# Designs tried in a protein design run: peptides against a protein of PDB entry 2Q3Z. Part 162

Target 1, 272 residues: chain A of PDB entry 2Q3Z
Amino acid sequence: YVLTQQGFIYQGSAKFIKNIPWNFGQFEDGILDICLILLDVNPKFLKNAGRDCSRRSSPVYVGRVVSGMVNCNDDQGVLLGRWDNNYGDGVSPMSWIGSVDILRRWKNHGCQRVKYGQCWVFAAVACTVLRCLGIPTRVVTNYNSAHDQNSNLLIEYFRNEFGEIQGDKSEMIWNFHCWVESWMTRPDLQPGYEGWQALDPTPQEKSEGTYCCGPVPVRAIKEGDLSTKYDAPFVFAEVNADVVDWIQQDDGSVHKSINRSLIVGLKISTKS
Target 2, 254 residues: chain A of PDB entry 2Q3Z as posed
Amino acid sequence: YVLTQQGFIYQGSAKFIKNIPWNFGQFQDGILDICLILLDVNPKFLKNAGRDCSRRSSPVYVGRVGSGMVNCNDDQGVLLGRWDNNYGDGVSPMSWIGSVDILRRWKNHGCQRVKYGQCWVFAAVACTVLRCLGIPTRVVTNYNSAHDSNLLIEYFRNSEMIWNFHCWVESWMTRPDLQPGYEGWQALDPTPQEKSEGTYCCGPVPVRAIKEGDLSTKYDAPFVFAEVNADVVDWIQKSINRSLIVGLKISTKS

## One batch from the design tools (peptide; made by RFdiffusion4, then SolubleMPNN)

Design b2_p24_8_s1 (from b2_p24_8, 10 letters changed)
Fold by OpenDDE base, seed 4:
Structure b2_p24_8_s1 (fold): chain B 272 residues (1-272), chain A 24 residues (1-24)
Amino acid sequence: as target 1 above (272 residues)
Amino acid sequence: LVLTGKTTLQPATNVDDHLVLKNL
């Protein structure tokens, strides 16, 4: 995990799994320096450098910082997300073939946000940074990945009598979503939560006021321990949210559709 | 066609007949 510089990122759909080659390049020239700059421009460092530096021995702390800093939300982070297919003023997320060019562009432009990223780009850059910092990390792809915005562990679709989706389309299921898993001990938790920890650098929801996610023990998610820090309910929902399809009638009554439930969550880790 | 990660699955059309095992 730490030593592999080239790999594949899984994409597509549950029925049609695809992969792309990706150069993580964590040992390429200057990448470590860029990762250190990333730490030195984080809001916690800017607020209190001594406190931030004293905590960098913790992969839990570093993982959470990296999750926040890979996106440019709230800070001088690396990537600006965009999903509207309008990429003419930057680089299409689909055109990236590695993390190195992204990180170099970010640094070379004075830590200005790189345009543009989507989930696999965020995840891949996070994977590079974490590996560079000595944290064993892999990219994870989850097919039929839920984005729960209201923390109810449900993805709710409201349809009219004609089957048209009504109301707030805020909650969604991605055909695929990518994040990272990092291997670390969790001395801040009860024994047994060491191992793979999920981290999501894609700016989806705020955690403690910042667009970051995790680390949360994969074991906690598997066992349904939603009290486990950080962001267990959100990550749990990504892989286990129940999909409820509601039919709203003209009278305002809402009934569950008899339609087959969508199966959320098919996780594939990168082979490295 | 590089499927953008943002293809929202509409429940009505994306019922996988295949029992995808939730592998956590």
Scores: peptide ipSAE 0.019, ipTM 0.562, DockQ to the pose 0.072
Fold by OpenDDE base, seed 3:
Structure b2_p24_8_s1 (fold): chain B 272 residues (1-272), chain A 24 residues (1-24)
Amino acid sequence: as target 1 above (272 residues)
Amino acid sequence: LVLTGKTTLQPATNVDDHLVLKNL
């Protein structure tokens, strides 16, 4: 994981799995220096440098900082997300072939946000940074990935009496979503939660006021232990949310229906 | 082909909830 500079990122859909080659390039010239700059411009460093530096020996702390700093939300982070197919003032997310160019552009423009990223770009850059910092990391893809906005572990759709979806679909299911898993000990948790930890650098929901996610033990998600920090309910929902239809009748009554046809979660971990 | 991570998923196949957790 730490030593692999080239790999594949899985994309597409559960029925039509695709992959793209990606150059992580964590050992290319100047990349380590850029990763250190990323740490030195993080909000926690700017607030209290001594405290931030004293915590950089913790992969838990560093992982959480990196998940926040790979996106430019709330800070001087690396990437601006965009999903509206309007990329004329930047680089299309689909055109990136590696993390190195992104990180170099970020640094060379005075730590100005790079336009543009989507989930696999965020995940890949986070993977590069974490590997560069000596944290074993892999990109993972989850097909039919839920985005729960209200932390209820449900994807909720409102429907009229005819079954037509009403209102804005605020909650969504991605055809695929990418994040990273990092290997670390969890001395801040009870024994047995060492190993793979999920981190999501795509700006989806705020965690403790910042667009970051994790680290959360993959084991905790598998076992349904949603009490573990960080962000266990959100990550659990990504892989195992229930879909609920709220059907409004003509009399104003609302019926709850479990949508058994919408299946959330099909996780693929990279082998490299 | 814009690989948007967004799709409106239509009903897919029956997968047991316990099977989804095992695939994590």
Scores: peptide ipSAE 0.018, ipTM 0.544, DockQ to the pose 0.042; fails the geometry check
Fold by OpenDDE base, seed 2:
Structure b2_p24_8_s1 (fold): chain B 272 residues (1-272), chain A 24 residues (1-24)
Amino acid sequence: as target 1 above (272 residues)
Amino acid sequence: LVLTGKTTLQPATNVDDHLVLKNL
């Protein structure tokens, strides 16, 4: 799957797994050139080209740049995310069948953001770019994926005594979420963290001021080493956040609901 | 039906296993 241009991205729910065919197209004409343009328009290059170029030998550095540049948040990135079903001024995220058209549209329109993406589109484009740059990469799907906004490893909902959700707590659980895993060494970490690294290009949370995530060793997440850069608590929460449903009484007292516990996390990798 | 990737918070029939890493 890592070297294939065509594959399947898993979607749906944990109980009803679906897939879509996807053309990653990492070896199609002009795609490598577009990936190099993506590096040359990144904020770090624009700030200091010599410093950015000197770091492109590091798959850790490049992976982090690509994670940030696949989304258009805070930069000249590739895709604009949208989840409100209003896609009339662009392309529906569900209409994409491959990364090549997206990357070509982005480049051909002067690095203007392509409308629109969702998680699997972001992940698939990141996978294409990373593969083009020589980094072995796969798309992964996590079912019941948590979006922890406050880094407490909890997804907390507050309800009144009638069961109505109180407040605009935007912490969410996705029925599925997609990101990528890339194979690399981690000379910037203690020994033993080589191998698969999680990277999330979907603009969920800022890391060091940009909407990017990772790379973080899958091993570190598995072993619960949340001190490991980058973004270990966030990625850990995606796969294993605790869900707390609070009932707030009129007197201000709060207790846990016994009836609403959600199991976070069920990971599956892309197949060719 | 548009696949939004978001789940609605519905009552779960199963109790979650707290702090259990799944399928990493």
Scores: peptide ipSAE 0.016, ipTM 0.547, DockQ to the pose 0.045; fails the geometry check
Fold by OpenDDE base, seed 1:
Structure b2_p24_8_s1 (fold): chain B 272 residues (1-272), chain A 24 residues (1-24)
Amino acid sequence: as target 1 above (272 residues)
Amino acid sequence: LVLTGKTTLQPATNVDDHLVLKNL
């Protein structure tokens, strides 16, 4: 994982899996230096450099910092997300072929946000950075990935009596979503949670006031241990949320629609 | 073709119906 500079990122849908080639390029000239700059401009470093530096020996700490810094939310992070198909003032997320150009652009423009990213771009840049820092990392694609906004582990849709979706479509299921898994020990947790840890650098929900996610043990998600830091409920919902379709009647009564079981979550890791 | 990859909390980024599985 650390040594692989070229790979594939999986996209599309569960029924129609696609992939794109991606240059992670973690050993290309200047990329390590850019990754160190990323650490040195993080909010924790700016607040207390000595404390931040003392914690950089922890992959858990570094992973969480990188998850926050790959997006430009709350900080001088790398990428600005955009999903409305209006990319004329930047680079279309679909145009990127590697992390190297993104990181170089970020540095060369004084650590200004690069326009634009979507999930696989965020994940791929995070993967490059974590690999540069010596953390074994892979990109993961989850098909039918849920976004739970209210931490109830449900994706809820409300329909009227005619079957029309009512209200805010705030909760959604993506055709695919990408994040990273990093290999690390978890001395901050009970034994057995070492190994792959999920980290999500795309800004979806705030964790402890910052748009970051993880690290959370993949084992904890698999076993349903939602008490495990960081962000276990959110990551669990991405891969295993229950979908509830509500029908609201004219009298205001609400009942569950008998819908086909939508299988949330089909995870594919980057093939090395 | 908006490659639907990630939800952002900002309402402005989630408005594209193409990002949601249509047949829920």
Scores: peptide ipSAE 0.018, ipTM 0.598, DockQ to the pose 0.088; fails the geometry check

Design b2_p24_8_s2 (from b2_p24_8, 12 letters changed)
Fold by OpenDDE base, seed 3:
Structure b2_p24_8_s2 (fold): chain B 272 residues (1-272), chain A 24 residues (1-24)
Amino acid sequence: as target 1 above (272 residues)
Amino acid sequence: LKLTGETVLKPATNVLPELVLENL
């Protein structure tokens, strides 16, 4: 996990699993220095450098900072996300083959956001940074990954009497989504929550006012303990959300139907 | 109608199944 510089990222769909090779490159020249710069430009450092530095010994704190700083939302972070297939003013997310070029571009352009990333790019860069900082980290892929926007653990679709989806689909299911899991102790939690912690650097929802996610114990998600910080309901929903159809009838009545055809969550963890 | 969630997933990008259906 810390020592592996090359790996694979799983993509595609649950029915058609694909992978791409990825160079994490955490030991390449200058990458550690870039990771330190990433810490030094974070909003918490800029607000109170002494307090930020005093907390950098905590992988919980650092993990949460990195999840926020890998995306450029709310800060001078590394990557700008884009999903509309219009990449002409940057680099297509599909063209990246490693984290090193991304991090070097970010630094060399004065910590300007790199165009563009999608979930696996965010996850891979976060994995590089965390590994570089000595935190054992792996990329995780979840197929049929839910994005719950209202923290109700449901993906809700509104449908007309003909079953056609109505309104803006705010809540969504990705064909796949990538994040990272990092190994750390959780002295800020009750005993037994040490081990793998989920962190999501893709800017999906705000946590405490910043586009970041986690760390949350994978054990807490597995056991359904949604009281654990950070962002347990969101990460739980990514892997376990139920899909609900609200079907409006001609008389204005609304029927709730559980959509059993949409199975959320098929998580694959990398072994490297 | 059992909507068999066989959304034709675009193979290379993470995409929303519903957005893929709207662009076909």
Scores: peptide ipSAE 0.012, ipTM 0.476, DockQ to the pose 0.094
Fold by OpenDDE base, seed 5:
Structure b2_p24_8_s2 (fold): chain B 272 residues (1-272), chain A 24 residues (1-24)
Amino acid sequence: as target 1 above (272 residues)
Amino acid sequence: LKLTGETVLKPATNVLPELVLENL
């Protein structure tokens, strides 16, 4: 995990799994220095440098900082997300083949956000940074990944009598979503939550006011312990949310459509 | 973040649920 510089990222759908080769390049020249710059421009360092530096021995603390700093939301982070297929003023997310060029571009342009990323790009850059900082990390792909916006563990769709989806379609299921898992102890939790921790650098929801997610023990998600910090309900929903399709009639009545059993959450972890 | 992007059906990108539901 820490020593592997090349790997594969899984994409596509549960029925049609694809992969792309990726160069993580955590040992390439200057990458460690860029990862240290990333820590030195984080909002917690800017607020209190001494306190931030004193906490950098904690992989829990560093993991949460990196999750926030890989995206450029709320800070001087690395990547700007874009999903509308309008990439003419930057690089298409599909064009990236490694983390090294992204990190070098970010640093060389004065820590300006790199255009553009999607989930696997965010996850891959986070994986590079965490590995560079000595934290064992892997990219994870989850097929039929739910994005719960209201923390109810449901993905709800509203349709009219004609089957047309109503409203902003705010809650969504990705065909796939990527994040990272990092190996660490959890001295801040009860015993037994050491091991793989989920971290999500894609800017989906705010955690404690910042677009970051985790670390949360993979064990806690598996066992349904939603009280476990950080962001257990959100990560649990990504892999276990129920999908509800509501039909609204003109009389104001709502009824559940036949549960298309969307099996949310087919997780594949990279071994490389 | 309102992902306001019309999901252009490109097989390599994250695709919004409407297309997941159509493929299920």
Scores: peptide ipSAE 0.025, ipTM 0.590, DockQ to the pose 0.098
Fold by OpenDDE base, seed 4:
Structure b2_p24_8_s2 (fold): chain B 272 residues (1-272), chain A 24 residues (1-24)
Amino acid sequence: as target 1 above (272 residues)
Amino acid sequence: LKLTGETVLKPATNVLPELVLENL
């Protein structure tokens, strides 16, 4: 995991799995320096450098910082996300072939946000940074990945009597979503939660006021321990949310239907 | 910036379930 610089990122759909080659490049020239700069421009460092530096020995702390700093939403982070297919003023998320160019562009432009990223780009850059910092990390792809916005472990669709989705599509299921899993001990948790920890650098939801996610033990998600920090309900929902259709009738009545046709969560971990 | 929920139908982008279901 730490030593592999090239790999594949899984994309597409559950029925039509695709992959792209990706250069993580964590050992390429200057990448470590860029990763250190990323830490030195994080809001926690800017607020209290001594406190931030004293915590950098914790992969839990560093993982959470990196999750937040790979996106630019709250800080001088690396990537600006965009999903509207309007990429003319930047680089299309689909055109990236590695993390190195992204990180170099970010650094070379004075830590200005790089345009643009989507989930696999965020995940891949996070993977590079974490590997560079000595944290074993892999990219994970989850097909039919739920984005729960209200922390109820449901993806809720409001439908009319014709089955047409009504209202704001605030909650969604992605055809695929990518995040990272990092290997670390969890001395801040009960014994047995060491191992793979999920981290999501895509700016989907705020955690403690910042667009970051995790680390949360993969074991906790598997066992349904939603009390486990950080962000267990959100990550659990990504892989296990139930889909509920609220069918509104002409009379204004609403009926709950569980949509069993959509199986949320088919997780593939990269072998690297 | 919240995820705008805007779907890009292009290959290798995140797409909403409706488009997934149409392709499923």
Scores: peptide ipSAE 0.036, ipTM 0.611, DockQ to the pose 0.086
Fold by OpenDDE base, seed 1:
Formats: structure tokens, sequence, C-alpha cells
Structure b2_p24_8_s2 (fold): chain B 272 residues (1-272), chain A 24 residues (1-24)
């Protein structure tokens, strides 16, 4: 996990799994220095350098900082996300073949946001950075990945009497989503939550006012312990949300139906 | 910038699953 510089990232759909080769390149020239710059431009360092530096011995703290800094939301982070197919003023997310070029571009342009990323790009850059910092990390792909926006563990669709979807389609299910899992102890939690921790650098929801996610024990998600920091409900919903149809009837009543045709979550991890 | 609900139907891009698209 720390030593592997080349790997694969899984994409596509649950029915049609694809992969791309990716150069993580954590040992390439200057990459460690760029990762240190990333830490030194984070909002917590800028607010109180001494306090930030004193906490860098904690993989939990560093993981959370990296999750926030890989995206450019709220800070001088690495990547700007875009999903609308308008990439003419940057690089298409589909064009990247490794983290090294992205990180070098970010540094060489004065830590300006790199255009553009999507989930696997965010995850891959986070994986490179965490590996550089000595944290064992792997990229994870989840098929039929839910984005719960209201923390109710549901993906909700509103339908008219004809079954047609009405109103806001804000909640969504991705064909796939990528994040990272990092190996660390959790001295801040009860015993047994050491091991793989989920971290999501894609700017989906704010956690404590910042677009970041995790670390949360993979065990907590598996066991349904939503009380564990950080962001257990959100990560749980990504892999386990129920899809609910709210069907309005002619009399104005609303019927709740569980959509059993949509199964959220099929997680796979990289083998190396 | 919040995650926009816009999806691009391309082979390598993450998008809504076909089952959801069929119901939209």
Amino acid sequence: as target 1 above (272 residues)
Amino acid sequence: LKLTGETVLKPATNVLPELVLENL
C-alpha cells in the first residue's frame, strides 16, 4: 500500500466493471515536498501553525486534513470538481493517468486549483498524498453509491400519481464513486476500531464546516455504528442507503414505498 | 462549489445508474 506506485482504479458500473491504470508516483522527485506544502497551506496551519504541526503525528488528524485539501473547496486545495462535460478551460477528468502531474501542476501554479477532477481523481491524489506521508492507503470504488444530503440514510424520490419523478432531484446515486481507505489506529475511539478508515476527498457534503469526510472506521460502517466520528452516517448511506419513493395519490395522501430494484452499494478495493 | 447534480453520460465519468435514469 505505501510502496506501490502504479495501480488500477475501478470504474464503470456494477454490471460493467472497468479499470484504468494509474500512476500514484509517491516516490517521484519532489512529490513528498508537494505533500508537505499541502499541509503547510491548510486552513488549520494558517490559523495556528504550532497547533497544526503538533497534531501531524496523528494519522487521524492528517487524514482529515488531506481529505479537505485534495479538493479546493474552502481552501487552497488541489482539485476543482466538474461533472457537466465543459472541460475546455482545463484538463478533462478522464485525461489524467496519474497523481504526479496533478500535484506538480498545483505546486507550479502557486497552489492554484487544478481543473478538473471527479471522484477517482480526488481519491487517487489523496491516496498519493497519504502514502507519501507514510499512511497505508488504497483506493476504493463503490458501485451504486448514494449521496445522502439530509442525513436520513435515504435516497428519496417524489412521484406523482402516475409514478413520474417530481421536484428536486438533489439526492443522487452514482454509477460508481471512489474514495480511499487508510490504515491507522483510532486512540480517539473505543477499542476495536483500528484498521481501515474511510476518507472521502470528493466535495459532496460539509463535515464540521469543511468539505471533507472521515476518517471513519470501516468496521463501524459494517456494523452500523453511526455514532463514530467522523461522518459515519454519510459514509454508511453511500454503501447502504435505502431508496424510497414518495408517491402522491389523487386525494393528496402520500404513500411511502421502498424501491427494492435499486440496491445501493457494491464496494471493491484495490488489491495493492 | 457544491457537487452539482449534473451528470455526463460518458464511459469513464461517474453518472446516475441506468435504473435511475430510466425512472427520471
Scores: peptide ipSAE 0.032, ipTM 0.598, DockQ to the pose 0.087

Design b2_p24_8_s3 (from b2_p24_8, 9 letters changed)
Fold by OpenDDE base, seed 3:
Structure b2_p24_8_s3 (fold): chain B 272 residues (1-272), chain A 24 residues (1-24)
Amino acid sequence: as target 1 above (272 residues)
Amino acid sequence: LVLTGETTLQPPTNIDSHLVLENL
């Protein structure tokens, strides 16, 4: 995981799995220096450098910082997300073939956000940075990945009496979503939560006021321990959310229906 | 910018599968 510089990122859909080759390049010239700069421009360092530096020995702390800094939300982070197919003033997310060019562009332009990223780009850059910092990390793809916005572990759709979806779909299910898992001990938790920790650098929801996610033990998600920091309910929902239809009748009554045709979660972890 | 919609690589039809695979 730390030593592998080339790999594949899984994309597509659950029925039509695709992959792209990706150069993580964590050992290429200057990449370590860029990763260190990333730490030195994070909001916690800018607020209190001594405190931030004293905590950099913790992969839990560093992982959470990297999750926040890979996206440019709230800070001088690396990537700006865009999903509307309008990439004329930057680079299409689909054009990237590795993390190295992204990180070099970020650094060379004075730590200005790079245009543009989507989930696999965020995940891949985070993977590079974490590996560069000595944290074993892999990219994970989840098909039919839920984005829960209200922390109720449900994807909710409002429907009229004819079953037509009403209003804007605030909550969504991605055909696929990518994040990372990092191997670390969790001395801040009860024993048994060491191992793979989920981190999500795609700016989806705020955690403690910042667009970051994790680390949360994969074991906690598997066992349904939603009390485990950080962001267990959100990550749990990505892989296990139920889909609920709220059907409004003409009399104003609302019926709750579980949508059994929409199944959330098919997680694929990389072997390397 | 926050997530506003589906990825550019989204197929026209979503196919749903519920399998949480163990850590590979």
Scores: peptide ipSAE 0.020, ipTM 0.563, DockQ to the pose 0.055; fails the geometry check
Fold by OpenDDE base, seed 5:
Structure b2_p24_8_s3 (fold): chain B 272 residues (1-272), chain A 24 residues (1-24)
Amino acid sequence: as target 1 above (272 residues)
Amino acid sequence: LVLTGETTLQPPTNIDSHLVLENL
């Protein structure tokens, strides 16, 4: 988890699983220096360098910083996300085969955001950075992954009387979503939450005002402890949201139509 | 809204399953 530089990232769907090879390359020349630059340009360092540096011994603190800095939202982060199939002014997310080229491009262009990433690219770069910093980390793929925007543990679709979806499709289900899990102690929590912690660098929702997510104990998610820092409700919803179809009638009444129990939350991790 | 990516028929290899809905 720290020493492995080559691996696979799982993609596709629960029924049609695929994988791609990925070069994490955390020990390649200059990568450690780039990871240190990433820490030195983070908003917390810019606000108070002494305080930020004093906290870098904490994997909890560093993990949260890295989850925010791998995306370029709100800061000088590494990657710009794009999902609209218009990649002509950059590199298609599907073209990347490793983290090293991405990190080198970011640094060599004065820490300008690299175009473009999607979930597995964000996760893979985060995995490289965390491994480089000595934090055991793996990429995780979750099939039928829910994106809950309002923290109600539901993915809600509104339909008219004709069955047509109304309004902005803000909440969604990914056929797959990738994030990382890092091994760390949690001295900031009650005993028993040491071990794998989920971190999500894909800019989906803000946590404490920044596009970051985690760390949250995998155990807390498994046990349904939604009070656990950080972002337990969001990560829980990714793996255990219910899908609700609402039908809105002309009289303004809303009726629950179908519980599509999509098997949300088939989570797969790799040993590489 | 369901976002779809490219799917390929391929057996999973070298994986650990952590969370399934039935285990929550």
Scores: peptide ipSAE 0.009, ipTM 0.560, DockQ to the pose 0.037; fails the geometry check
Fold by OpenDDE base, seed 2:
Structure b2_p24_8_s3 (fold): chain B 272 residues (1-272), chain A 24 residues (1-24)
Amino acid sequence: as target 1 above (272 residues)
Amino acid sequence: LVLTGETTLQPPTNIDSHLVLENL
């Protein structure tokens, strides 16, 4: 989890699992220096350098900073996300083969956002950075991964009487989604929440005003402790959300239907 | 740019599950 520089990232769908090779490259020349620059350009450092530096001994704090800085939302972070298949002014997310080129491009262009990333790219870069900083980290793939936007633990679709989806699909279920799990103690929580912590660097929802997610104990998610910081409801929903169809009839009546055909969550953790 | 707008249907990119189900 710290020493392995090459690995695989799982993709595809629950029925058709795929993988790609990835060079994490955490020990390649200059990568550690880039990771330190990433910390030094984070909004918390820019606001109060002394306070930020004093907290870098906490893997909880560092993990949260890295989750926010791997994406370029709200800061000088590494990657710009794009999902619309229009990548002509950058690099297609599908063309990346490792984290090293991404991090070097970011630094070499004055910490300008690299175009473009998707979930596995965000997760892989976060994994590289966290490993560089001495935090044991692995990439995780979740199939049928829910994106809950309103923290109600539901994915809601509005349908007409014919079952056709109406309106903007603001909430969605990804065929797959990637994030990272990092090993750390949680002295900021009650005993028993040490171990793997989920962190999601893909800019999906804001947490405390920043596009970041976690760390949250994997145990808390498993046990349904949604009060556990950080972002337990969101991460819980990624793996356990229920899908609800709101069917509007011609008379304006609305029928609630639980969509049992859409099972959210099938998590695969990497061993390397 | 947040997770809003059109999603790619081409593997290995992640896409909305409904789009996947319709194309399978």
Scores: peptide ipSAE 0.020, ipTM 0.566, DockQ to the pose 0.090; fails the geometry check
Fold by OpenDDE base, seed 4:
Structure b2_p24_8_s3 (fold): chain B 272 residues (1-272), chain A 24 residues (1-24)
Amino acid sequence: as target 1 above (272 residues)
Amino acid sequence: LVLTGETTLQPPTNIDSHLVLENL
């Protein structure tokens, strides 16, 4: 996980799994220096450098910082997300073939946000940075990945009597979503939560006021322990939300239907 | 920018799975 510089990222859909080759390039020239710059421009360092530096021995702390700094939300982070297919003023997320060019562009332009990323780009860059910092990390793809915005562990769709989705599509299920898992001890938790920790650098929801997510023990998610920091309910929902269709009839009545046709959460972890 | 539900229908981008199902 730390040593492998090339790998594959899984994409597509649960029915039609695809992959792309990706150069993580954590050992390429200057990449470590860029990762250190990333740490040195993070809001916590800018606020209190001594405190930030003293905590960099913690992969929990570093992982959380990196998850926030890979996106440019709230800070001088690396990537600007965009999903509207309007990429003419930057690089299409689909055009990237590795993390190295992204990180170099970020640094070379004075830590200006790189246009543009989507989930796999965020995840891949985070994977590079974490590996570069000595944290074993892998990219994870989750098919039918839920984005729960109201922390109720449900994906709620409003539908008319014809089954057409109505209203604000605030909550959704992605065909696929990517994040990272990092191997670390969790001395801040009860024993048994060491191992793979989920981190999500895609700016989906705020955690403690910052667009970051995790680390949360994969074990906690698997066992349904939603009390574990960080962001267990959100990550749990990504892989195990129930889908509820609220069917609105012409008379204004609303009926709850559990949609069993769409199973949330087919997770694939990369081996490299 | 935050995920606001804006998606592209062009693979391999992130899209709403419901939209995928409707277009299949």
Scores: peptide ipSAE 0.051, ipTM 0.662, DockQ to the pose 0.092; fails the geometry check

